# Designs tried in a protein design run: peptides against a protein of PDB entry 4BOS. Part 100

Target 1, 163 residues: chain A of PDB entry 4BOS
Amino acid sequence: PVLTRTVVPADNSCLFTSVYYVVEGGVLNPACAPEMRRLIAQIVASDPDFYSEAILGKTNQEYCDWIKRDDTWGGAIEISILSKFYQCEICVVDTQTVRIDRFGEDAGYTKRVLLIYDGIHYDPLQRNFPDPDTPPLTIFSSNDDIVLVQALELADEARRRRQ
Target 2, 163 residues: chain A of PDB entry 4BOS as posed
Amino acid sequence: PVLTRTVVPADNSALFTSVYYVVEGGVLNPACAPEMRRLIAQIVASDPDFYSEAILGKTNQEYCDWIKRDDTWGGAIEISILSKFYQCEICVVDTQTVRIDRFGEDAGYTKRVLLIYDGIHYDPLQRNFPDPDTPPLTIFSSNDDIVLVQALELADEARRRRQ

## One batch from the design tools (peptide; made by RFdiffusion4, then SolubleMPNN)

Design b1_p22_4_s3 (from b1_p22_4, 9 letters changed)
Fold by OpenDDE base, seed 5:
Structure b1_p22_4_s3 (fold): chain B 163 residues (1-163), chain A 22 residues (1-22)
Amino acid sequence: as target 1 above (163 residues)
Amino acid sequence: SAAELLAAREAELAARRAAAAR
């Protein structure tokens, strides 16, 4: 089995598309972004005490309006929110630094999903199996550190090739 | 363990990055 990258559209919603892909077991749906943006806004709006201006960098209402725009990019805040919502660790391997940033690592989730990030664009990662009848795996055990090793290797290769 | 393998690989990659930067 090999860890591979599925290239999603390089639009402003690549994070959402990538997260949706991995948490839904490998479903590529570029049209998922508006719903996910609304989901995030709903979560943020539901807890203004936690999602304060200090965390958001703007008022709760301003953030909700901002994130629902189709041209705003998601980042660490959104990943953290989605990790909590989907109850899984989201691991982002960075091709620039060849490091893995883990979101939700202290929450005790039993599952993890992986994204690859180049400083601008997010893509989902999946494990392909030699059996063509076995669908790729996108949801891993939080104890599966082998997949993290594979992700680092994938990122290192990407770094060397400047991609 | 998998954790040990990960740590070792991370160290190796860090060393490689440092070498490439020189």
Scores: peptide ipSAE 0.024, ipTM 0.590, DockQ to the pose 0.031
Fold by OpenDDE base, seed 3:
Structure b1_p22_4_s3 (fold): chain B 163 residues (1-163), chain A 22 residues (1-22)
Amino acid sequence: as target 1 above (163 residues)
Amino acid sequence: SAAELLAAREAELAARRAAAAR
């Protein structure tokens, strides 16, 4: 099995498209962003005590208005929220540093999904199988550390290509 | 174990990055 990257559109919503892809089992839907932005805003608005200004960097209402804009980028806060919502670990491998940031690793989730990040753009990762009739896998066991090794190797290769 | 392999690979990559930064 080989871990591969699926390139999603380089719009301001690549994080949402990438997360949607992996949590839905490999469904590419560039139109999913508005709904996911609203989902995040709804979650944030529902718990203003937890999602405080200290966490958001702005008031709860300001954040909700901001994240619903079609030109604002998602980041670590949004990944954390989506990890909690989908009840899975979200692992982001960075091609600039060749490091993995794990979101939700202490929550006891049984599943993990993987994204690749270059400092600006997010793409989803999937495992391809030798049998062409077996569809790619995007949801892994949280105990599958081999897929994390493969993600690091993929990022390392990307880094070397930039040099 | 897979966890040990991951730790070893991460250490290897960190060492290479440190060497390249010198």
Scores: peptide ipSAE 0.024, ipTM 0.494, DockQ to the pose 0.031
Fold by OpenDDE base, seed 4:
Order: C-alpha cells, then sequence, then structure tokens
Structure b1_p22_4_s3 (fold): chain B 163 residues (1-163), chain A 22 residues (1-22)
C-alpha cells in the first residue's frame, strides 16, 4: 500500500475540494465549494461566542460574508471548523517544511484524513492498494501513525523536487 | 510502535532539512 496525492483544481476552493474528497471516501467534486462555504458560514454564525473576532480575525458577520465569496481561500480556521463538522482529525502535511499540522487532535476522534499543502494549494491524500478491486482509502484510524510517516515521506519527496 | 516510527522519521527528516540548509 502506498500513499498518493490526487491533484485537485488549483482554484481558490482547493481546500474545500480536498476535504470533501477525503471525508467522502475519495469523491472528487470540484463543485462542492459553494455548499461547503455556506456550511462553514452557518457553523460560524451559530456560535458567535466561540467564533469571536479574536478567533476569526474579523467580526463573525464579516467572516461569514467573506467565506461565502467564491474567490476567498480557506485556511486553518476553515480546516478546524471542517474537522469539527466531520468529526475527524485533519492532518495537513506541508511540503515546504515537511511538517504535519494536526487539526482536531485533542477532540478524541477515531478517524483521520490527510491533506498535502505546498504553501498555497491543498490536495487530498489516499492510500492505494495493489489489488485493483480494493478501493483507495482516505479515512484512517486516528491511531494510524504509519500513514503520517508515509505523508512525511511524500512531502519530503515533493520538497526535494522543488530544491 | 507506529508512534515511535513517526518520531524517528520526523527526526531523520529534520536532520536532512538541517543539513540541506547549511
Amino acid sequence: as target 1 above (163 residues)
Amino acid sequence: SAAELLAAREAELAARRAAAAR
């Protein structure tokens, strides 16, 4: 079994496409972003005490208006929100630093999904199996640290290609 | 364990990055 990257469109919604891909078991849907943006805005709007200006960097309402735009980029805040919504740890391996940022690691989730990030673009990661009849795996055990090792190796390879 | 393997691999990669930065 090998961990591989599925390249999603390099648009301003790559984070949403990537998250959707992994949490839905490998479904590529570049059109998912508008609904996911609305979902995030809805979640943020529902808890203005937690999603404060201190957390968002802008007022709750300003953030909701901002994230629903079709040309704004998702980042750490959105990943955190999506981790909570999908009840899974979202692990992002950074090809620039070869580090893994874990979102939701303290929530006690039993599942983890993986993204690869190059500083501006997100792609989903999946485990491919030698048997073609065994579909790729995108949802892993939160105790599966082997997949994190594989993610680091994948990121390190990507980093070397850019050196 | 998997956790130990991760820690070891991260240390290895960190050392490699540090070497490349010199």
Scores: peptide ipSAE 0.025, ipTM 0.499, DockQ to the pose 0.031
Fold by OpenDDE base, seed 1:
Structure b1_p22_4_s3 (fold): chain B 163 residues (1-163), chain A 22 residues (1-22)
Amino acid sequence: as target 1 above (163 residues)
Amino acid sequence: SAAELLAAREAELAARRAAAAR
């Protein structure tokens, strides 16, 4: 079993495409972003006390309008929201720092998914198996620390290529 | 928590600014 990167388009919606890919079990849907953006906007709108102006950097309503644009970038706040929605830990391995940021790690979720991030672009990660008849895995146990080690190795290799 | 989300967002924005400045 090998952890591999699936490259998604380098557009303003790479985060949403990547999250959709892993939570849907390896489905690449470049057109998923509008739905994902609306989902986030709905969640934010539902709790203006929690999703405050301080967190959003703008009013709740302004954020909802902003995130639904097709040219705005998702990031840590959006990952946190999606983690809560899908009830899974979202682990982001950074190729620049070779560290993993875990979103939702204290929520008690039983599942985790993995993304790889280079400071600008997000891609999804999946585990491939030697048996071609065994489909790739994108949803892991939150107890599977081996996949985190593999993610760090993958990120370190990417960093070495840039050096 | 809300505080953790805020900290994460601020860190991300700072990183983006730093990357854009290079």
Scores: peptide ipSAE 0.026, ipTM 0.545, DockQ to the pose 0.061

Design b1_p22_4_s4 (from b1_p22_4, 7 letters changed)
Fold by OpenDDE base, seed 1:
Structure b1_p22_4_s4 (fold): chain B 163 residues (1-163), chain A 22 residues (1-22)
Amino acid sequence: as target 1 above (163 residues)
Amino acid sequence: SAAELLAAREAALAAAEAAAAA
């Protein structure tokens, strides 16, 4: 089994496409972004005390309007929200630093999904199996440390290729 | 199931948003 990267479109919604891909078990749907954006806006709007200006960098309402635009980029705030919503760890391996940022790591989730990030673009990661009839795995046990090692190896290789 | 939980949460959030807009 090998951890591989599925390149999703380099549009403003790559984070949402990538998250959707991994949480849905490997379904590539570039059209998922509007619904994902609305979902995030709904969550933010539902708790204005928690999602304050200090966290959002803008008012709750301004953020909700902003994130629902088709040309705004998701980041750590959105990943945190999606982790909470889908009740899973979202692990992002950064190819620039060769480090993994784990979102939801202290929430007690039993599942984790992995993304790869290059400082601008997000892509989903999947485990491919030798048996062609066995579909790739995108949802891992939160105790699966092997997949984290594989993600770091993948990021390190990506960094070396950029040198 | 996980899918049912997600659907329920999404519905609840949508309802909350609608209520806030009303």
Scores: peptide ipSAE 0.024, ipTM 0.577, DockQ to the pose 0.018
Fold by OpenDDE base, seed 4:
Structure b1_p22_4_s4 (fold): chain B 163 residues (1-163), chain A 22 residues (1-22)
Amino acid sequence: as target 1 above (163 residues)
Amino acid sequence: SAAELLAAREAALAAAEAAAAA
């Protein structure tokens, strides 16, 4: 089995498309972003004490309006929110540093999904099997440390390709 | 810019998480 990357469109919603892909078991749907943006805004609006200006960089209402725009980027805050919403660990392997940032690692989730990040763009990762009729796996056990090693290897290869 | 704002928010989140873990 090999961990591979599926390239999603390089639009401003690549994070949302990538997360949707992995949590839905490998479904590419670039049209998912507007609803996911609204979902995040709803969650943020529901807890103004936790999602403070210090965290958001703007008022709660301003952030909600901002994230619902189709030309604004998702990042660590949005990943953290989506991890909590989908009740899974979201692991992001960075091709620039060859490091993995784990979101939700202390929440006790039994599942993890993986994204690859180059400093600007997010793509989803999946495990392919030798049998072409066996669909790729996008949701892993949170105890599966092998997939993290494979993600690091994939990131290292990507870094070498850029050199 | 959007990129600068995103970076600032990420830094704030990281700082908040570190403070909560201390």
Scores: peptide ipSAE 0.021, ipTM 0.506, DockQ to the pose 0.074
Fold by OpenDDE base, seed 5:
Structure b1_p22_4_s4 (fold): chain B 163 residues (1-163), chain A 22 residues (1-22)
Amino acid sequence: as target 1 above (163 residues)
Amino acid sequence: SAAELLAAREAALAAAEAAAAA
């Protein structure tokens, strides 16, 4: 089994497309972003005490209007929200540092999904199997440390290609 | 499993929509 990267469009919605891909078992749908943006805005709007200006960098209302634009980037806040929403750990391997940022790691989720990030773009990761009749896996056990090692190896290879 | 996650997604989405409508 090999961990591989599926390149999604660099259209400012790559995070949403990537998350959708992994949580849906490998479904590429670049048109998913508007609804996911609205979902995030709804969650943020529902808890202005937690999602404060200090956390958002702007007022709650301003953030909600901002994230619903089709040209704004998602980041750590959105990943955290999506982790909670989908009840899974979201692991992001950074190719610039070859480190994994884990979102939802303290929540006790039994499942994890993986993204790869290069500083400006997110892509989903999947495990391919030698048997062509076995579809790629995008949802892993939160106890599967092998996939994290493979993600680090993938990121390290990506970094070496840029050296 | 993927099926379990999809089921969780559906439940969460329904809850979020209900909260927004209330």
Scores: peptide ipSAE 0.022, ipTM 0.541, DockQ to the pose 0.018
Fold by OpenDDE base, seed 3:
Structure b1_p22_4_s4 (fold): chain B 163 residues (1-163), chain A 22 residues (1-22)
Amino acid sequence: as target 1 above (163 residues)
Amino acid sequence: SAAELLAAREAALAAAEAAAAA
């Protein structure tokens, strides 16, 4: 089995498209972004005590309006929210640093999904199997550390290509 | 940039979570 990258459109919603892809078992739907943005806004709006200006960098209402725009970036806040919403660990491997940032790692989730990030763009990762009749896997056990090693290898290769 | 926003928000979340746990 090999961990591979599926390239999603290089728009400002690549994070949302990538998360949707992995949590839905490999469904590429770039049109999912507006609804996911609204979902995040709704969650943030529902808990202004936790999602304070200190966390958001702006007022709760300003953030909600901002994240619903089609040209604004997703980041740690959005990944954390999506991790909680989908009840899975979201692991982001960075091709610039060759490190993995884990969101939801202390929540006790049984599942993890993986994204690859190059400093600008997010893409989803999937495990491909030798058997062509076996569909790619995008949702892994949170105990599957092999997939993390494979993600680091993939990131390291990407880094070497840029040097 | 996306990287700057990610780092800043990650730090803010970590600080908030640490404060809530105290």
Scores: peptide ipSAE 0.021, ipTM 0.515, DockQ to the pose 0.053

Design b1_p22_5_s2 (from b1_p22_5, 14 letters changed)
Fold by OpenDDE base, seed 4:
Structure b1_p22_5_s2 (fold): chain B 163 residues (1-163), chain A 22 residues (1-22)
Amino acid sequence: as target 1 above (163 residues)
Amino acid sequence: SLAEELARQREALEAAVRAALA
């Protein structure tokens, strides 16, 4: 079994496309972004005490309007919210630093998914199996630390190849 | 090793995330 990268479109919504891909078991749907953006905005709007200006960097209302734009980029705030929504750990391996940022790591989730990030673009990761009858895996056990090591190896290779 | 690097990241990352969301 080997961890591989699936390249999604390099549009402003690559984070949302990548998250959707992994949480849905390997379904590529670039059209998912508008609904996911709305979902984020709805969650943020529902709890202005938690999602304060200090956390968002702008007022709650301003953030909600901003994230619903089709040309704004998602980041750590959105990943954190999506982790909570999907009740899974989201692990992002960075090819520039060969480090993993984990979201939801202390929430007690039983599932984890993985993304790869190059400083601009997000892509989903999946485990491929030698048996062609076994479909790729995108949702892993939160106890599967081997997949994290494999993600680091993949990121290190990407860095060496300037990917 | 990469496994050791992962282990070292755990505590620091968790602390950083909590601080960022505080």
Scores: peptide ipSAE 0.016, ipTM 0.449, DockQ to the pose 0.029
Fold by OpenDDE base, seed 1:
Structure b1_p22_5_s2 (fold): chain B 163 residues (1-163), chain A 22 residues (1-22)
Amino acid sequence: as target 1 above (163 residues)
Amino acid sequence: SLAEELARQREALEAAVRAALA
């Protein structure tokens, strides 16, 4: 088995497209972003005490209006929210630093998904199998540390190639 | 070595994420 990336469109919503891909088992849907943006806004609006201005960097209402725009970028806050919503650990491997940022790792989730990030763009990661009839895997056990090692190797190769 | 790096990252990242989202 080998870990590979699926390149998604380099638009303002690559994070959402990438998350959707991995949590849905490998479904590429670039049109998913508006719905996911609304979902995040709904979650944030539902708990203004937790999602405070201190966390959001803006008022709760301002954030909700901002994230629903089609030209705003998702980041760590959105990843953490999506981790909670999908009840899975979201691991982001950074090709610039060859490090993994793990969101939801202390929540006790049994599943993890992986993204690769170059400082601007997000792509989803998947495990491909030698058997061509076996579909790629995007959802892994939270105990599967091998996939994290493979992600680091993939990021290191990308860094060496400046990709 | 990559597995060792992963172990080092885990503790630091957990603290950082908690601080950022607390």
Scores: peptide ipSAE 0.017, ipTM 0.454, DockQ to the pose 0.030
Fold by OpenDDE base, seed 5:
Structure b1_p22_5_s2 (fold): chain B 163 residues (1-163), chain A 22 residues (1-22)
Amino acid sequence: as target 1 above (163 residues)
Amino acid sequence: SLAEELARQREALEAAVRAALA
């Protein structure tokens, strides 16, 4: 089995596209962003005590208006929210630092998905199998640490290639 | 450029979130 990267469009919504891809088992839908942005805004608006100005860097309402724009980028806040929403650990391997940031690791989820991040752009990761008739896997066991090692290897190779 | 500005904003937000949630 080999962990590989699927390059999604380098638009303002690459995070949403990438998350959608992995949680839906490998479905590429670049048009998913508006609904996901609305979902995040709804969740943030529902808990102004937790999603405070200290966390958001702006008022709760300002953030909601901001994230619903089609030209704003998602990040750690959105990943955390989506991890909770989809009830899975989201692991982001960074090609610049060759490290993995794990979101939802203490929540007790049984599943994990993986993204690769280069400082600006997010892409989804999947495991390809030797048998071409076996479809790629995007949802892994949260106990599968081999996939994390493979992700680090992939990130290290990407760093060497400046990708 | 717009892309550069968005990148800066994103980086700032990411740093703030990591600090707040650490």
Scores: peptide ipSAE 0.021, ipTM 0.517, DockQ to the pose 0.065; fails the geometry check
Fold by OpenDDE base, seed 3:
Structure b1_p22_5_s2 (fold): chain B 163 residues (1-163), chain A 22 residues (1-22)
Amino acid sequence: as target 1 above (163 residues)
Amino acid sequence: SLAEELARQREALEAAVRAALA
């Protein structure tokens, strides 16, 4: 089996599209972003004590209004929230540094999904199988260290090719 | 190796995540 990258549209919502792809088992739906932004805003608004200005970098209300815009970028805060919502570890491999940032690692989730990030754009990762009748896998065991090694290899290759 | 780098990342990141999300 080989870990591969699925290129999603390079818009302001690539993070949301990528997360949706992996947690839904490989469904590409660029139209998912508005609803996911709204979901995040709802979660943040529901817990102002946890999602404080210190965490958000802005007031709770300001963040909610900001994240619901169609031209704002998702980042670590959004990934953390989505990890909690989908109850899975989200691993982001960075092609610039060839490092993996894990979100939800200490939450005890049994599943993990993987994204690849180049400093600007997010794409989802999937495992392809030699058997053409076996669909790609996007949800892995949180104990699957092999997929993380493969992600690092993929990121290193991307760095060398400047993509 | 990549495996060794992964191990180093996990140890450092776990501590940071626990502190940040507590």
Scores: peptide ipSAE 0.016, ipTM 0.421, DockQ to the pose 0.027

Design b1_p22_5_s3 (from b1_p22_5, 11 letters changed)
Fold by OpenDDE base, seed 1:
Structure b1_p22_5_s3 (fold): chain B 163 residues (1-163), chain A 22 residues (1-22)
Amino acid sequence: as target 1 above (163 residues)
Amino acid sequence: AAAEALEAQRRALEAEKLAALA
């Protein structure tokens, strides 16, 4: 088995598409972004005490209006929210730094999903199997540290290709 | 203009990432 990358469209909504892909077991749906954006805005609006200006970098209302735009990027805030919503750890391997940022790592989730980030784009990661009848795996055990090692190897290779 | 907007969003993303890890 090997960890591989599925390239999703670079349409300002790559984070949402990538998250949807991994949490739904490998379903590529570039049209999922509007609903994902609304979901995040709804969650943020529901708890203005927690999602304060200190967290959002702008007022709660301003953020909600902003994230629902088609051309705004998702980032760490959105990943954190989606981690909580889907009740899974979201691990982002960065090809620029060759490190993994883990969101939801202290929440006690039993599942983890993986994304790869290059500074301007997110893609989902999945484990492929030699058996062609076995579908790729996108949801891993939070105890599966091998997949994290494989993610780092993948990121390191990506970095070397750019050098 | 498009490049500038992209850079602004990139910077915002990096800032949020750092804040989330703090």
Scores: peptide ipSAE 0.027, ipTM 0.607, DockQ to the pose 0.071
Fold by OpenDDE base, seed 4:
Structure b1_p22_5_s3 (fold): chain B 163 residues (1-163), chain A 22 residues (1-22)
Amino acid sequence: as target 1 above (163 residues)
Amino acid sequence: AAAEALEAQRRALEAEKLAALA
Protein backbone atom coordinates (compact mmCIF):
# COMPACT_ATOMS: atom_id res chain seq x y z
CA PRO B 1 0.00 0.00 0.00
CA VAL B 2 1.27 3.44 -0.99
CA LEU B 3 0.05 6.84 0.15
CA THR B 4 -0.43 9.12 -2.84
CA ARG B 5 -1.49 12.67 -3.58
CA THR B 6 -4.36 13.62 -5.87
CA VAL B 7 -3.83 17.07 -7.35
CA VAL B 8 -6.96 19.21 -7.22
CA PRO B 9 -7.43 22.56 -9.00
CA ALA B 10 -5.79 25.65 -7.56
CA ASP B 11 -8.99 27.67 -7.82
CA ASN B 12 -9.10 29.28 -4.34
CA SER B 13 -11.27 26.38 -3.14
CA CYS B 14 -8.67 23.63 -2.97
CA LEU B 15 -9.25 23.10 0.75
CA PHE B 16 -12.94 22.45 0.28
CA THR B 17 -12.37 20.21 -2.73
CA SER B 18 -9.71 18.27 -0.84
CA VAL B 19 -11.81 17.76 2.26
CA TYR B 20 -14.80 16.70 0.20
CA TYR B 21 -12.61 14.24 -1.68
CA VAL B 22 -11.34 12.44 1.41
CA VAL B 23 -14.55 12.40 3.44
CA GLU B 24 -16.55 11.09 0.47
CA GLY B 25 -14.15 8.24 -0.15
CA GLY B 26 -12.29 9.64 -3.12
CA VAL B 27 -14.85 11.68 -5.04
CA LEU B 28 -13.38 14.61 -6.93
CA ASN B 29 -15.95 17.40 -7.14
CA PRO B 30 -14.51 20.88 -7.69
CA ALA B 31 -18.05 22.24 -7.70
CA CYS B 32 -18.56 21.38 -4.03
CA ALA B 33 -17.03 24.60 -2.71
CA PRO B 34 -20.01 26.99 -2.81
CA GLU B 35 -22.15 24.75 -0.64
CA MET B 36 -19.30 24.03 1.74
CA ARG B 37 -18.63 27.75 2.08
CA ARG B 38 -22.27 28.27 2.96
CA LEU B 39 -22.00 25.50 5.52
CA ILE B 40 -19.03 27.22 7.15
CA ALA B 41 -20.86 30.53 7.24
CA GLN B 42 -23.90 28.88 8.78
CA ILE B 43 -21.89 27.24 11.53
CA VAL B 44 -19.89 30.40 12.24
CA ALA B 45 -23.07 32.45 12.45
CA SER B 46 -24.68 29.93 14.79
CA ASP B 47 -22.13 30.48 17.57
CA PRO B 48 -20.96 34.10 17.72
CA ASP B 49 -19.70 33.63 21.27
CA PHE B 50 -17.15 31.04 20.23
CA TYR B 51 -16.51 32.39 16.75
CA SER B 52 -15.70 35.82 18.07
CA GLU B 53 -13.70 38.58 16.48
CA ALA B 54 -10.72 37.37 18.48
CA ILE B 55 -10.91 34.00 16.72
CA LEU B 56 -12.02 35.20 13.29
CA GLY B 57 -9.94 38.35 12.95
CA LYS B 58 -13.09 40.19 11.89
CA THR B 59 -16.69 40.40 13.05
CA ASN B 60 -18.80 37.26 12.82
CA GLN B 61 -20.98 38.73 10.08
CA GLU B 62 -18.00 40.01 8.11
CA TYR B 63 -16.38 36.60 8.26
CA CYS B 64 -19.52 34.86 7.04
CA ASP B 65 -19.72 37.20 4.08
CA TRP B 66 -16.01 36.82 3.42
CA ILE B 67 -15.85 33.03 3.43
CA LYS B 68 -18.81 32.78 1.03
CA ARG B 69 -16.86 34.64 -1.65
CA ASP B 70 -15.52 32.48 -4.46
CA ASP B 71 -12.04 33.99 -4.23
CA THR B 72 -11.30 33.64 -0.51
CA TRP B 73 -9.27 30.83 1.00
CA GLY B 74 -10.30 28.45 3.71
CA GLY B 75 -7.86 27.80 6.50
CA ALA B 76 -7.50 26.29 9.94
CA ILE B 77 -10.86 27.64 11.05
CA GLU B 78 -12.58 25.87 8.17
CA ILE B 79 -10.65 22.65 8.79
CA SER B 80 -11.67 22.69 12.43
CA ILE B 81 -15.30 23.25 11.53
CA LEU B 82 -15.29 20.56 8.86
CA SER B 83 -13.66 18.11 11.24
CA LYS B 84 -16.55 18.60 13.62
CA PHE B 85 -19.14 18.48 10.87
CA TYR B 86 -17.87 15.27 9.30
CA GLN B 87 -16.97 13.76 12.68
CA CYS B 88 -13.43 12.85 11.73
CA GLU B 89 -9.89 13.85 12.56
CA ILE B 90 -8.36 15.91 9.77
CA CYS B 91 -4.59 15.59 9.59
CA VAL B 92 -2.70 18.13 7.51
CA VAL B 93 0.88 17.34 6.61
CA ASP B 94 2.90 20.46 5.83
CA THR B 95 5.56 19.99 3.15
CA GLN B 96 7.44 23.10 4.25
CA THR B 97 8.06 21.91 7.80
CA VAL B 98 7.33 18.17 7.49
CA ARG B 99 4.91 18.40 10.38
CA ILE B 100 1.38 17.16 10.82
CA ASP B 101 -1.26 19.45 12.26
CA ARG B 102 -4.10 17.41 13.67
CA PHE B 103 -7.60 18.79 13.91
CA GLY B 104 -10.14 17.02 16.06
CA GLU B 105 -7.59 14.80 17.76
CA ASP B 106 -9.21 15.22 21.17
CA ALA B 107 -12.78 14.69 20.00
CA GLY B 108 -12.69 10.90 20.14
CA TYR B 109 -13.40 10.35 16.45
CA THR B 110 -12.76 6.88 15.07
CA LYS B 111 -11.95 8.12 11.57
CA ARG B 112 -9.00 10.05 10.19
CA VAL B 113 -8.46 11.75 6.83
CA LEU B 114 -5.32 13.36 5.46
CA LEU B 115 -4.45 16.44 3.45
CA ILE B 116 -1.12 17.69 2.19
CA TYR B 117 -0.38 21.42 2.41
CA ASP B 118 2.46 23.44 0.88
CA GLY B 119 1.68 26.82 2.42
CA ILE B 120 -0.80 27.97 -0.21
CA HIS B 121 -2.41 24.82 -1.65
CA TYR B 122 -4.20 21.76 -0.26
CA ASP B 123 -4.43 18.34 -1.87
CA PRO B 124 -6.05 15.14 -0.60
CA LEU B 125 -4.13 11.99 0.26
CA GLN B 126 -5.20 8.42 -0.39
CA ARG B 127 -3.84 4.91 0.07
CA ASN B 128 -3.49 2.95 -3.15
CA PHE B 129 -3.36 -0.83 -3.22
CA PRO B 130 -1.49 -3.16 -5.58
CA ASP B 131 -4.70 -4.95 -6.47
CA PRO B 132 -6.41 -2.80 -9.11
CA ASP B 133 -9.77 -4.14 -7.98
CA THR B 134 -9.27 -2.67 -4.50
CA PRO B 135 -10.32 0.98 -4.50
CA PRO B 136 -8.12 3.64 -2.89
CA LEU B 137 -8.72 4.37 0.78
CA THR B 138 -9.19 7.93 2.03
CA ILE B 139 -10.72 7.28 5.45
CA PHE B 140 -8.42 5.68 7.98
CA SER B 141 -8.70 4.55 11.56
CA SER B 142 -7.81 7.24 14.05
CA ASN B 143 -5.50 4.63 15.55
CA ASP B 144 -3.64 4.14 12.26
CA ASP B 145 -0.40 5.95 12.98
CA ILE B 146 1.33 4.19 10.10
CA VAL B 147 -0.51 6.43 7.67
CA LEU B 148 0.89 9.45 9.53
CA VAL B 149 4.40 8.09 9.08
CA GLN B 150 3.67 7.60 5.39
CA ALA B 151 2.37 11.15 5.16
CA LEU B 152 5.58 12.47 6.69
CA GLU B 153 7.59 10.45 4.19
CA LEU B 154 5.53 11.91 1.37
CA ALA B 155 6.10 15.40 2.74
CA ASP B 156 9.83 14.78 2.98
CA GLU B 157 9.92 13.79 -0.66
CA ALA B 158 7.90 16.83 -1.67
CA ARG B 159 10.24 19.10 0.27
CA ARG B 160 13.29 17.57 -1.39
CA ARG B 161 11.77 18.23 -4.82
CA ARG B 162 11.46 21.93 -4.02
CA GLN B 163 14.99 22.24 -2.61
CA ALA A 1 -2.73 38.28 0.72
CA ALA A 2 -4.79 35.10 0.70
CA ALA A 3 -1.81 33.03 1.80
CA GLU A 4 -1.14 35.42 4.64
CA ALA A 5 -4.72 35.26 5.78
CA LEU A 6 -4.62 31.48 5.68
CA GLU A 7 -1.52 31.40 7.83
CA ALA A 8 -3.04 33.84 10.29
CA GLN A 9 -6.05 31.57 10.68
CA ARG A 10 -3.77 28.61 11.28
CA ARG A 11 -1.88 30.42 14.02
CA ALA A 12 -5.05 31.61 15.70
CA LEU A 13 -6.51 28.13 15.85
CA GLU A 14 -3.30 26.63 17.15
CA ALA A 15 -3.20 29.23 19.90
CA GLU A 16 -6.72 28.25 20.84
CA LYS A 17 -5.70 24.61 21.08
CA LEU A 18 -2.83 25.46 23.37
CA ALA A 19 -5.06 27.55 25.59
CA ALA A 20 -7.54 24.70 25.89
CA LEU A 21 -4.82 22.28 26.93
CA ALA A 22 -3.28 24.65 29.51
Scores: peptide ipSAE 0.029, ipTM 0.648, DockQ to the pose 0.041
Fold by OpenDDE base, seed 5:
Structure b1_p22_5_s3 (fold): chain B 163 residues (1-163), chain A 22 residues (1-22)
Amino acid sequence: as target 1 above (163 residues)
Amino acid sequence: AAAEALEAQRRALEAEKLAALA
């Protein structure tokens, strides 16, 4: 089995497309972003005490209006929210630092998904199998640390190719 | 122009947040 990335469009919604891909088992749908943006805005609006201006960098209402735009980028805040919503650990391997940032690691989730991040773009990761009739795996056990090692190897290779 | 500048700054900020919120 080999861990590979699926390149999604480099549009303003690559994070949402990537998350949707992995949590839905490998479904590429670039049109998923508007609904996911509304979902995030709904969650943020529901808890203004937690999602304060200090965390958002703007008022709760301003953030909700902002994230629902089709040209704004998702990031760590959105990943954290989506991890909680989908009840899974979201692991982001950064090709610039060759580090894995784990969201939801202390929540006790049994599942994890993986994204690869280069500083400006997110792509989903999947495990391919030698048997062509076996579909790629995008949802892993939270105990599967081998996939994390493979993700680091993939990131390291990507970094070397850019140098 | 202002929106693009804000987005560029956000990308830098989000990189920092990834490490902080992990």
Scores: peptide ipSAE 0.027, ipTM 0.656, DockQ to the pose 0.059; fails the geometry check
Fold by OpenDDE base, seed 3:
Structure b1_p22_5_s3 (fold): chain B 163 residues (1-163), chain A 22 residues (1-22)
Amino acid sequence: as target 1 above (163 residues)
Amino acid sequence: AAAEALEAQRRALEAEKLAALA
């Protein structure tokens, strides 16, 4: 089995498209972003004490309005929120640093999904199997450390190609 | 030039957030 990258559109909603892809088992739907943005805004609005200005960098209401725009970028806070919502660990491998940032690792989730990030763009990762009739896997066990090693290898290769 | 500098700052901030929230 080989871990591979599925390139999603380089629009301002690549994070949402990528997360949707992996949590839905490999469904590419670039039109999912508006609903994903609304979902995040709804979650943030529901807990203004936790999602404070200190965390958001702006008021709760301002953030909700901002994230629902079609031209604003999702980042760490959105990944954290989506990890909690989907009840899975979201692992982001950074091609610039060849490092994996794990969101939700302390929550006790049994499942993890993987994204690859280059500083401006997110793509989903999937495991391909030798049998062509076996569909790719996007949801892994949170104990599967092999997939993390493969993600680091993929990121390292991507970094070298940019040099 | 100003837009590019601002974008660079944004990327740096996001990287810090990733490290802090991971």
Scores: peptide ipSAE 0.026, ipTM 0.622, DockQ to the pose 0.058

